# Peptides against a protein of PDB entry 5IXI: the designs that were tried, part 2

Target 1, 141 residues: chain A of PDB entry 5IXI
Amino acid sequence: TPLLDASSLEYLFAQGQYDLVKCLAPIRDPKTEQDGHDIENECLGMAVLAISHYAMMKKMQLPELPKDISYKRYIPETLNKSIRQRNLLTRMRINNVFKDFLKEFNNKTICDSSVSTHDLKVKYLATLETLTKHYGAEIFE

## One batch from the design tools (peptide; aimed at target 1 N41 G45 R86)

Design b1_p8_5_s1 (made by RFdiffusion4, then SolubleMPNN)
Fold by OpenDDE base, seed 4:
Structure b1_p8_5_s1 (fold): chain B 141 residues (1-141), chain A 8 residues (1-8)
Amino acid sequence: as target 1 above (141 residues)
Amino acid sequence: MFKKPVFF
């Protein structure tokens, strides 16, 4: 596998985020109901990666992030619509778990510097490859 | 190592 230079990785990361959110890179069909939930969980996890990457690039501390920061703009639009249709308790759970996880993750990425922006991009793209039908095959050959 | 949360 060819080593991606930093510029190529940055491009692919940006493009991958756009394609995921706009559903240009469609998520694979779930095999089971649980698989569907796992896919959605991974999408929300990717939102944490994307937000954390943004925060690191902007050299923002956790308190400087908008209080209303959410997954809504970092997940597939179809998933966002689906979440809005779920019951109140589920939506509250998603929001709370997301905020808590984002806080914990940012403490380790921004404050402890244990994870680099490079690591975030690689993890994001690797996850994107596993979630999408065909998107990853062309990138990592 | 980060433990993945379960949202759903």
Scores: peptide ipSAE 0.164, ipTM 0.811, DockQ to the pose 0.224
OpenDDE base, seeds 1, 2, 3, 5: peptide ipSAE 0.161, 0.162, 0.158, 0.161; ipTM 0.810, 0.816, 0.811, 0.814

Design b1_p8_5_s2 (made by RFdiffusion4, then SolubleMPNN; from b1_p8_5 with V6K)
Fold by OpenDDE base, seed 4:
Structure b1_p8_5_s2 (fold): chain B 141 residues (1-141), chain A 8 residues (1-8)
Amino acid sequence: as target 1 above (141 residues)
Amino acid sequence: MFKKPKFF
């Protein structure tokens, strides 16, 4: 395993976020409808990681996070468009579950300091590799 | 270990 130095990890994390959102690292094709939902769930999970990393880097407390913070800017643009087209109940569920999960996650990461920014970057990139078609192969060569 | 929520 190439020892990614801290600077390389930071670069890859930033680039990975950009590539995911801009669909430059396209998400793999779902094998089933359930697989599609699993992929979307992982994307939303990655949004939590990205937001939490941002909050930690800015030393922001939970009450200081914007109340309108959402997954919309942290998931693939194609997925964001898809979610916007879903029915109201589905969108409400996604929004509520996301907010609750973000709060719970930040309580454990920011408040308890049990998870480092390093851990978040590693987890993000590892998840990105599993979700994308070809992007993960370049990171670990 | 964080349990991943289901959004859908």
Scores: peptide ipSAE 0.192, ipTM 0.824, DockQ to the pose 0.225
OpenDDE base, seeds 1, 2, 3, 5: peptide ipSAE 0.191, 0.189, 0.190, 0.190; ipTM 0.825, 0.828, 0.824, 0.822

Design b1_p8_5_s3 (made by RFdiffusion4, then SolubleMPNN; from b1_p8_5, 3 letters changed)
Fold by OpenDDE base, seed 5:
Structure b1_p8_5_s3 (fold): chain B 141 residues (1-141), chain A 8 residues (1-8)
Amino acid sequence: as target 1 above (141 residues)
Amino acid sequence: MFTYPKFF
């Protein structure tokens, strides 16, 4: 369990986002259909973490967030393609739940300041490790 | 800390 300084953690967080989106860190095979949905849920959750981290680093307020902000740039490209091919009801649910959760989470991170940027990076990387096949083995063991 | 909602 190596100790990471702030700069190293920031680098790993940025690289982890890139690796996830570009599928350089491939997502693990789901054990069941429900496991597949859980993996996709966590990917969308990680998009909220990434967006919130960006907002906090830029000292942005809620009204300053783009009105058309989306998960599309913050999830694996393969998942993004998959979502676009799903039925209308599923896409509507994903979009609505994402927008609502992003707003709620930003109230907690930006308005209430109950979560730090450090917490977001740690949570993101920990989730990334569980979602991918072999990512982070040398970082968290 | 926090829990993600269900998207699917």
Scores: peptide ipSAE 0.137, ipTM 0.799, DockQ to the pose 0.222
OpenDDE base, seeds 1, 2, 3, 4: peptide ipSAE 0.134, 0.134, 0.134, 0.134; ipTM 0.798, 0.798, 0.796, 0.797

Design b1_p8_5_s4 (made by RFdiffusion4, then SolubleMPNN; from b1_p8_5 with K3T V6K)
Fold by OpenDDE base, seed 4:
Structure b1_p8_5_s4 (fold): chain B 141 residues (1-141), chain A 8 residues (1-8)
Amino acid sequence: as target 1 above (141 residues)
Amino acid sequence: MFTKPKFF
C-alpha cells in the first residue's frame, strides 16, 4: 500500500469529517441494537478526535474552547437528530460523558504530547473506514 | 491506557 504523504492525509481527514457529518459517507447498518449503540459510541469517539485535532492545530487547550463545544457538529446529522429525540436523562448523560471524556483525553494524551495530529487523523480515518459502508475501500486501496 | 466510555 502506498504511504500517504502529509498533504494527502490532511485532505482525506478533512473530507472524511465532512462526509461523515453530512451523511455522504453513510454509516453501516447495525446488526443488533447493541451494535447500533456501539456505532454511535464510535461516532462520539470520532468527535473527540476531531475536536482534539482542532485544538492541537490551534495550539489551544480544550478548556480554552467555547463552553458550548460539543459533539453536535462532529457526528452524523442523523445521529444528532436521533439524540435530540431521546429522553432528558439520556441526553444529559451523553453530554456529561462526552465532556468528561474530552477533558480526560486532553489531559492524559494531548497535553503530554503522547499523541500527534498525525495519529489522530490516522485513527479517525481508520475508524471511519470501519463504520461506513463503502468509503474505506476507496481510500486505502 | 485509555478506555472508551459508554455513551448509551
Scores: peptide ipSAE 0.148, ipTM 0.803, DockQ to the pose 0.224
OpenDDE base, seeds 1, 2, 3, 5: peptide ipSAE 0.140, 0.143, 0.144, 0.147; ipTM 0.804, 0.811, 0.806, 0.810

Design b1_p8_6 (made by RFdiffusion4)
Pose (drawn by RFdiffusion4):
Order: C-alpha cells, then sequence, then structure tokens
Structure b1_p8_6 (pose): chain A 132 residues (1-60, 70-141), chain P 8 residues (1-8)
C-alpha cells in the first residue's frame, strides 16, 4: 500500500516543480566542475520531464522549468553556448518524447515519480526542515 | 531511463 494517492502525487509534482524553479529546493553543490555540468544537464532533463508530462496530460523553452539560479548563470554565457544549450535541450526533448516514452512505456505516473525521486537527490535536504 | 551528459 503506497503513501500517496493520485491527487497528492499530482499536487506534490506541481509543488516540486515550483520548489525546483523558485529554488526552495536548491540544487546541490558541485563536487567538481564536471559534477556541476552534470547537475546542469540533469536540470535540462528535469525540464524535459516537466514539459513531456504537460504535453502528455493535455494529449499533445526550458527556461521556465529549471532553477532560476541556473537560468541567471546561463544568461551570463556567450550566445553560441546558449544556442548550444538550446540545441542540446531540444535534442533531449525530442529523443525523450519520440523514443523513450514508447520504448520504456513511460506513463505520467512514472514521470512524476522520477521527477520527485530526482529532486530527492538533485537538491539539498529535500523534504527536510532545518531549524537554526 | 536517464538523460545523457553534454558539454556546452
Amino acid sequence: TPLLDASSLEYLFAQGQYDLVKCLAPIRDPKTEQDGHDIENECLGMAVLAISHYAMMKKMSYKRYIPETLNKSIRQRNLLTRMRINNVFKDFLKEFNNKTICDSSVSTHDLKVKYLATLETLTKHYGAEIFE
Amino acid sequence: FSFPKESF
């Protein structure tokens, strides 16, 4: 018997997206530059998940689906790199919706679950309350 | 499934 029902899961998914974007769920610190880039890449993956879920729900830019801090960080880079980020994101999104959804038979439930499960490891102290 | 890593 699971902890959450569909309603709570949907609400938690929406809240999780809100937390990730507004940085109430701050992304974890990088151990290395490579780890940092990997974290940014995961964030792009999270944006793909959020958009894919939205499109899936209605039976059909990454900037509004990533932490604002990474957005400000990306806005500081040269234009070619930003075009590059856009292309990489588009490729991820296309590959995910064209292949992975079908191949791995990804439902909306699995998607929300992976999203939140990813928040548990992508962000600092998710679901915890720290008092000073 | 996962998302591959890319450089920028």

Design b1_p8_6_s1 (made by RFdiffusion4, then SolubleMPNN; from b1_p8_6, 3 letters changed)
Fold by OpenDDE base, seed 2:
Structure b1_p8_6_s1 (fold): chain B 141 residues (1-141), chain A 8 residues (1-8)
Amino acid sequence: as target 1 above (141 residues)
Amino acid sequence: MSFPKRDF
């Protein structure tokens, strides 16, 4: 597979986010209950990547991000609906864990500029390949 | 990069 140029990577990253959220590139079916949890966690991880990329592009720190920033707009709509069906305490726990992880990622990885926006796009697309049924294969084959 | 494994 030839290396993607910066323009292609930017396009694929943007399109990949859209396709994931809108379920145009549906996530793979879980093989087990644990696999389902792993898929959910990977989706939440991708939300961290997407938000971090956004923050870096806007030169914003986490406190400067919109107050409504969350995983909700960065995960598959089907997963978001599933999470919404859970009780308030569970949703609060997810929110707290997500927020803590986002802060940790920002402090330990993004803040010291050890990771570039390019790296985030690559990681996002690589993860997308593993999570989706066939979308990632189409991109990187 | 994997999100921390938690039970939700």
Scores: peptide ipSAE 0.107, ipTM 0.803, DockQ to the pose 0.614
OpenDDE base, seeds 1, 3, 4, 5: peptide ipSAE 0.075, 0.068, 0.072, 0.074; ipTM 0.753, 0.743, 0.743, 0.747

Design b1_p8_6_s2 (made by RFdiffusion4, then SolubleMPNN; from b1_p8_6, 4 letters changed)
Fold by OpenDDE base, seed 4:
Structure b1_p8_6_s2 (fold): chain B 141 residues (1-141), chain A 8 residues (1-8)
Amino acid sequence: as target 1 above (141 residues)
Amino acid sequence: MSFPRREF
């Protein structure tokens, strides 16, 4: 597989986000309950990557983003619906953990400029490949 | 990086 140029990588990253959220690139079926939780965690991690990428591209600090920013628009719609069905305390915990992780990632990784937008896109697409049934194979052929 | 392990 030839090295992707910057424009191609940008395109694939944008398309991958859209396809994941809209479930056009469906996530793989969990093999176990724990596998399902791992998939969920990876999706939430990808949301952090996507939000961080957005912030970096806009040259914004994460605290400058809307206070209601969350994973909801950055994870598969099916997963979002699933989370919404959970009890209030669980949902609150997910929200808090997500915000804390996002903050930590910003402080320890983004603010130090140790990770570039390029790195985020590569990590996102690599994770997408592991999560989806067939879409990942298409990306890196 | 990966999202922290937690029971949800």
Scores: peptide ipSAE 0.129, ipTM 0.821, DockQ to the pose 0.687
OpenDDE base, seeds 1, 2, 3, 5: peptide ipSAE 0.055, 0.078, 0.124, 0.053; ipTM 0.758, 0.762, 0.820, 0.749

Design b1_p8_6_s3 (made by RFdiffusion4, then SolubleMPNN; from b1_p8_6, 4 letters changed)
Fold by OpenDDE base, seed 2:
Structure b1_p8_6_s3 (fold): chain B 141 residues (1-141), chain A 8 residues (1-8)
Amino acid sequence: as target 1 above (141 residues)
Amino acid sequence: MSFPKRDY
């Protein structure tokens, strides 16, 4: 597959986020219960990538982000609905784990400037390929 | 990128 230029990567990253969230590129069906958990975790991880990319583009540190920053706008709507069906304590736990992971990612990966927005796009699209049924395969043909 | 193991 040919290497993507910066403009193409930017486009694919933006479109990929939209397609994932809107379920236009649906995530793959879980093979097992554990696989379902893994898919959920990967989606939450992608939310961290997307938020981190946003923060980097805006030259913002995590404390400068809205305090109510959440995965909700960055994961598939179907998954978001599923999470919303869970009890309050479970949702709070998910939120806390997410915020902790986001903070850790920022401290260990972003703050040292070892990761660029380019790298985040690549990681996002690579993960998208593994999670979606066919969309990712088409991107890298 | 793998999210931490689910504890919920």
Scores: peptide ipSAE 0.226, ipTM 0.856, DockQ to the pose 0.622
OpenDDE base, seeds 1, 3, 4, 5: peptide ipSAE 0.223, 0.219, 0.225, 0.217; ipTM 0.856, 0.854, 0.856, 0.855

Design b1_p8_6_s4 (made by RFdiffusion4, then SolubleMPNN; from b1_p8_6, 3 letters changed; failed a check: a repeat of another design)
Amino acid sequence: MSFPKREF

Design b1_p8_7 (made by RFdiffusion4)
Pose (drawn by RFdiffusion4):
Structure b1_p8_7 (pose): chain A 132 residues (1-60, 70-141), chain P 8 residues (1-8)
Amino acid sequence: TPLLDASSLEYLFAQGQYDLVKCLAPIRDPKTEQDGHDIENECLGMAVLAISHYAMMKKMSYKRYIPETLNKSIRQRNLLTRMRINNVFKDFLKEFNNKTICDSSVSTHDLKVKYLATLETLTKHYGAEIFE
Amino acid sequence: PSFTTPDF
């Protein structure tokens, strides 16, 4: 018997997206520059998940679906790199919706689950309360 | 920056 029902899961998914975007769920610190880039790439993956879920729900830019801090960081880079980030994101989104959704038979439930499960490891102290 | 495939 699971802890959450569909309603709580949907609400938690929406809250999780809110936390990730508004940085109430701050992304973890990088161990290395490579780890940092990997974290940015995981954020692009999270944006793909959020958009794919939205489109899936209604039966049908990454900027609004990533932490604002990474957004401000990306806004500081040269134009070619930003075009590059856009192209990589588009490729991820296309590949995910065209192949992975079908191949791995990804439902909306699995998607929200992966998203929140990813928040547990992508962000600092998710679900914890720290008092000073 | 480097680019890797996310963990989907």

Design b1_p8_7_s1 (made by RFdiffusion4, then SolubleMPNN; from b1_p8_7, 5 letters changed)
Fold by OpenDDE base, seed 1:
Structure b1_p8_7_s1 (fold): chain B 141 residues (1-141), chain A 8 residues (1-8)
Amino acid sequence: as target 1 above (141 residues)
Amino acid sequence: MKFFKPKF
């Protein structure tokens, strides 16, 4: 992958988030039920990356994050709608697991300064490329 | 449910 300059990477990261959430870059179709769960997990993982990047850019620590922080604004709108249609217990489980995972990720990876905002953007875009149907195909032509 | 854990 050609080294994108910092400004180009920032632009692509912002655009990629928008395209994913607004389903302008639609996620790939699952091949199996397990693949569907994996896609969902990857989307939730990308939400962790996006939130962590936001927190780092704002120089916020975990206690300073909004108490109601959620994946809802950082996953595809179609997936968010799907989750909202699930029963209360399932939604509670997803919320709790997400919050715990976000906390663990920030404590072990972000707070320890082992990962930079650059690393988060690169990982996000790399995941986005594998997760979506056609994203990035135009970038390398 | 285990979410994607980014590897760096």
Scores: peptide ipSAE 0.038, ipTM 0.679, DockQ to the pose 0.459
OpenDDE base, seeds 2, 3, 4, 5: peptide ipSAE 0.038, 0.038, 0.038, 0.038; ipTM 0.676, 0.678, 0.676, 0.677

Design b1_p8_7_s2 (made by RFdiffusion4, then SolubleMPNN; from b1_p8_7, 5 letters changed)
Fold by OpenDDE base, seed 1:
Structure b1_p8_7_s2 (fold): chain B 141 residues (1-141), chain A 8 residues (1-8)
Amino acid sequence: as target 1 above (141 residues)
Amino acid sequence: MKFFRPKF
């Protein structure tokens, strides 16, 4: 398989983020309740990847990120809407767990230089393919 | 809730 050049990978990564968030590439329907939780967890994981990529590209560490950094801009709008409809305690829990996870991920994986921006993009796109219904499938209508 | 950890 021809390796995508860096420019092509960057383009696909940017487009993939847009398509996921705007639900142009809708997430697949869960097969079970557990699958639904797994999909949500993967979407939140995608947000961590996207935010970490952003931070690395801007040469910022976590303390330098905006204080209001959140998954909200980096997950499907439908999922964000779903989360917003949950009770306050649940939303607080999700927010806290996300922030803690983001911190841990950046400290352990990013700051140790074990992961490059290239790796993040590849992982993001690979996950996107598994999460979405028809990503990369040319629906020839 | 354990979020997905990308394995590299």
Scores: peptide ipSAE 0.041, ipTM 0.687, DockQ to the pose 0.427
OpenDDE base, seeds 2, 3, 4, 5: peptide ipSAE 0.040, 0.040, 0.037, 0.039; ipTM 0.688, 0.687, 0.691, 0.686

Design b1_p8_7_s3 (made by RFdiffusion4, then SolubleMPNN; from b1_p8_7, 5 letters changed)
Fold by OpenDDE base, seed 5:
Structure b1_p8_7_s3 (fold): chain B 141 residues (1-141), chain A 8 residues (1-8)
Amino acid sequence: as target 1 above (141 residues)
Amino acid sequence: MKFYKPKF
């Protein structure tokens, strides 16, 4: 388990976000249909982590975030494309659940100051390793 | 629908 300084962790976090969104670190193949839904949920959760990290770095609360904030820029492009092809009801459900989850995460975790930006970066990278086929093997072993 | 909830 290598020790990372703050600058190295920041770099890896930024690169990890880019690799996930651009599918340079491809998502692992689902083992079942339920596993596919779990992977999607984890990707949407990654968007919450990324947005929360951004808000904390800018010292902004949720009401100060853009009104059109969405998961679209924070999930794999392939998943975003898939979601856009789904029926209206499904897209509405995803949007509503995401907004509610983002609010809940901010109120119960971020506003309580129990989680630091460091914690978010570590959790993001650890989750990224589990979501992708071969990412992070050299970083966390 | 449940989203991934990070554990810290």
Scores: peptide ipSAE 0.038, ipTM 0.676, DockQ to the pose 0.440
OpenDDE base, seeds 1, 2, 3, 4: peptide ipSAE 0.038, 0.038, 0.037, 0.035; ipTM 0.677, 0.677, 0.672, 0.679

Design b1_p8_7_s4 (made by RFdiffusion4, then SolubleMPNN; from b1_p8_7, 5 letters changed)
Fold by OpenDDE base, seed 4:
Structure b1_p8_7_s4 (fold): chain B 141 residues (1-141), chain A 8 residues (1-8)
Amino acid sequence: as target 1 above (141 residues)
Amino acid sequence: MRFFKPKF
């Protein structure tokens, strides 16, 4: 089995982010309502991974990032539109929980160097593969 | 690594 070199992994990670957000790698259909929520949670988790990777690459702490940093640019555009249609209370809760989780992830995982940028890319791509309909097939051809 | 799990 060919080993993905660092350059290949970086390319795939960048392309995967673009494809996810632009819905070029479409998310799989949910099997149940709960599955739909799980898919959404994983997409929001991927946003945390992407933002954390960005922060690490820029050697920035989260407070140094733009104050309006959010999941909105890191999740599928269709999902972002869906969230925007929800009631105010739900949107506020999602935003607050996301910010809290991002902070916690940064403080307890990134700042102590327990997770590398390599780990973030691998986790992102692995999650992308499980969430999308056909993305895994392109990696092995 | 923890997973993001917001409440709806």
Scores: peptide ipSAE 0.040, ipTM 0.695, DockQ to the pose 0.172
OpenDDE base, seeds 1, 2, 3, 5: peptide ipSAE 0.036, 0.036, 0.036, 0.035; ipTM 0.674, 0.671, 0.672, 0.680

Design b1_p8_8 (made by RFdiffusion4)
Pose (drawn by RFdiffusion4):
Structure b1_p8_8 (pose): chain A 132 residues (1-60, 70-141), chain P 8 residues (1-8)
Amino acid sequence: TPLLDASSLEYLFAQGQYDLVKCLAPIRDPKTEQDGHDIENECLGMAVLAISHYAMMKKMSYKRYIPETLNKSIRQRNLLTRMRINNVFKDFLKEFNNKTICDSSVSTHDLKVKYLATLETLTKHYGAEIFE
Amino acid sequence: MFTKPDLF
């Protein structure tokens, strides 16, 4: 018997997206530059998940689906790199919706689950309350 | 700089 029902899961998914974007769920610190880039790439993956879920739900830019801090960080880079980030994101999104959804038979439930499960490891102290 | 994310 699971902890959450569909309603709580949907709400938690929406709250999780809110936390990730507004940085109430701050992304974890990088161990190395490579780890940092990997974290940014995971954020693009999270944006793909959020958009894919939205499109899936209604039966049908990454900027509004990533932490604002990374957004400000990306806005500081040269134009070619930003075009590059856009292309990489588009490729991820296309590949995910064209192949992975079908191949791995990804439902909306699995998607929300992966998203939140990813928040547990992508962000600092998710679900915890720290008092000073 | 760019790697594939862990989507599934």

Design b1_p8_8_s1 (made by RFdiffusion4, then SolubleMPNN; from b1_p8_8, 3 letters changed)
Fold by OpenDDE base, seed 4:
Structure b1_p8_8_s1 (fold): chain B 141 residues (1-141), chain A 8 residues (1-8)
Amino acid sequence: as target 1 above (141 residues)
Amino acid sequence: MFSKPKLV
């Protein structure tokens, strides 16, 4: 947004990633089981944004990224631990869904829609606000 | 703005 200069936005984006992954900005409590699934989906979405931003900054296309790239380092550690406790087939499904989505995002959003790194940072921080208990309020108040 | 992945 025009409210933050580029340097401030870059700082907040980096800090937001750290706080989300390290659970310093804990995700909100689910109200229902479905809400829990929605939260997990949002976290995976955050991973897509973070990876896409990284790829763009390094001027790499997704095919140039390691084939074993995963959400694991880009989601809350608590969620990662939860996923690791699920059965093999479930973990494989999650990984496949994530990879497919990441590919689709690259093709349809990054390439076709000309989304910038700026847009990704803004979307990431906006989503972080909705996902976390208090962190978003602290950033945007 | 952007779509999100679904686990189920």
Scores: peptide ipSAE 0.037, ipTM 0.704, DockQ to the pose 0.194
OpenDDE base, seeds 1, 2, 3, 5: peptide ipSAE 0.038, 0.037, 0.036, 0.033; ipTM 0.708, 0.707, 0.698, 0.671; seed 1 fails the geometry check

Design b1_p8_8_s2 (made by RFdiffusion4, then SolubleMPNN; from b1_p8_8, 3 letters changed)
Fold by OpenDDE base, seed 3:
Structure b1_p8_8_s2 (fold): chain B 141 residues (1-141), chain A 8 residues (1-8)
Amino acid sequence: as target 1 above (141 residues)
Amino acid sequence: MFFKPKLV
């Protein structure tokens, strides 16, 4: 990955979030059922990155975030629709696992100041490249 | 894989 100046990285990160959620950068097609689950997990992971970045920029700890914080606004709209079609117990499981992971990430990574906002943006964009069909190929290849 | 916990 080439070194980008701070302004370029900030722009690409903001645009990448928008493109992922709006499905302008569509996620790749799964090769297997397990690959589909892996893709969903990566999308939820990207939601954690986006929320954590927001929290760091606002100098907020996780308890200061809205209690109803959710992945819904940070994952592809198509995936959000898919999750909403699942049964209540499955949706509750996804929500609980997500919240637990977000807490763990915040406590072990953000609170320890081991990761910067720069690192989160780089990780987000790198994951976006692998998750989507063709996004970022010109930047990372 | 960033999000290690299984969805279900």
Scores: peptide ipSAE 0.060, ipTM 0.752, DockQ to the pose 0.210
OpenDDE base, seeds 1, 2, 4, 5: peptide ipSAE 0.049, 0.057, 0.056, 0.047; ipTM 0.713, 0.753, 0.744, 0.722

Design b1_p8_8_s3 (made by RFdiffusion4, then SolubleMPNN; from b1_p8_8, 3 letters changed)
Fold by OpenDDE base, seed 1:
Structure b1_p8_8_s3 (fold): chain B 141 residues (1-141), chain A 8 residues (1-8)
Amino acid sequence: as target 1 above (141 residues)
Amino acid sequence: MFYKPKLV
């Protein structure tokens, strides 16, 4: 694993979030339909990591987060547009499953202090590398 | 280990 100092890691994490959401680091092309679903699930997972990191940094519990908190600000804009075009029942399902997963993730990892903000940043960047085309190759090679 | 549920 590359040795990144804390400041470098913080910078890369912030930049990586921006690049993912703004599609400056484009997600890889799916090889199959199932691979496409896996990519979407990983993007939603990235939103959980980002929101959890935010909550930890602000020392906020889930009930203290804005009521309108969602994956929408933390996934690629292209994916967000795609989800918006899906039928109401599908969108409701995604929202509910996401909220439930976010709660479960926070209860098991954050509340138990088993995961640090450092771990979240590392996991985020590692996942970002696998999701995007050649992102961070100079960092992880 | 991070849990990876199927969300969609």
Scores: peptide ipSAE 0.037, ipTM 0.691, DockQ to the pose 0.196
OpenDDE base, seeds 2, 3, 4, 5: peptide ipSAE 0.036, 0.030, 0.036, 0.037; ipTM 0.690, 0.660, 0.687, 0.691

## One batch from the design tools (peptide; aimed at target 1 E42 D100)

Design b1_p9_1 (made by RFdiffusion4)
Pose (drawn by RFdiffusion4):
Structure b1_p9_1 (pose): chain A 132 residues (1-60, 70-141), chain P 9 residues (1-9)
Amino acid sequence: TPLLDASSLEYLFAQGQYDLVKCLAPIRDPKTEQDGHDIENECLGMAVLAISHYAMMKKMSYKRYIPETLNKSIRQRNLLTRMRINNVFKDFLKEFNNKTICDSSVSTHDLKVKYLATLETLTKHYGAEIFE
Amino acid sequence: YKYPDSLKF
């Protein structure tokens, strides 16, 4: 018997996206520059998941689906790099919706689950309350 | 570039 029902899961998914975007769920610190880039790449993956879920739900830019801090960081880079980020994101989104959804038979439930399960590891102290 | 782990099911 699981802890959450569909309603709580949907709400938690929406809250999780809110927390990730507004940085109430701050992304974890990088151990290395490579780890940092990997974290940014996982953020693009999270944006792909959020958009894919939205499109899936209604039966059908990454900027509004990633932490604002990374957005501000990316806005500081040269234009070619930003075009590159956009192209990489588009490729991820296309590849995910064209192949992975079908191949791995990804439902909306699995998607929300992966999203939140990824929040547990992508962000600092998710689901915890720290008092000073 | 690397495909994100969050997109692997």

Design b1_p9_1_s1 (made by RFdiffusion4, then SolubleMPNN; from b1_p9_1, 4 letters changed)
Fold by OpenDDE base, seed 2:
Structure b1_p9_1_s1 (fold): chain B 141 residues (1-141), chain A 9 residues (1-9)
Amino acid sequence: as target 1 above (141 residues)
Amino acid sequence: YKIPKVLQF
């Protein structure tokens, strides 16, 4: 695992977010139906990381975030389109699950532990390698 | 839904 300086890590984190959302680093093909669900679940987790990182950088707590905060801007556009086509009950469930992930993560991981913005960037980029087809291999292998 | 692996520290 190559060591990256702070400036390089900041750049790669920003670029990685962009590449994931814009599908420049497309998510990998699911091997099974359950694998597809796991991929979507991890994408929601990636959204939580991105939002939490943003909040930490802006010195904001969860209650200070907009109540209409959503995963939509932080997941692959293709996945977002897929979710929008699902029925109302399914979309409501996904929204609730995401909000639960965000709340739980901030309460137990961000507020009650020593996890830093640096740690979030590393975890985000490392996960990109597992979620996408070929992205990040040269950085984390 | 289970807790995403990416959120487990």
Scores: peptide ipSAE 0.641, ipTM 0.955, DockQ to the pose 0.827
OpenDDE base, seeds 1, 3, 4, 5: peptide ipSAE 0.639, 0.639, 0.641, 0.636; ipTM 0.954, 0.954, 0.954, 0.952

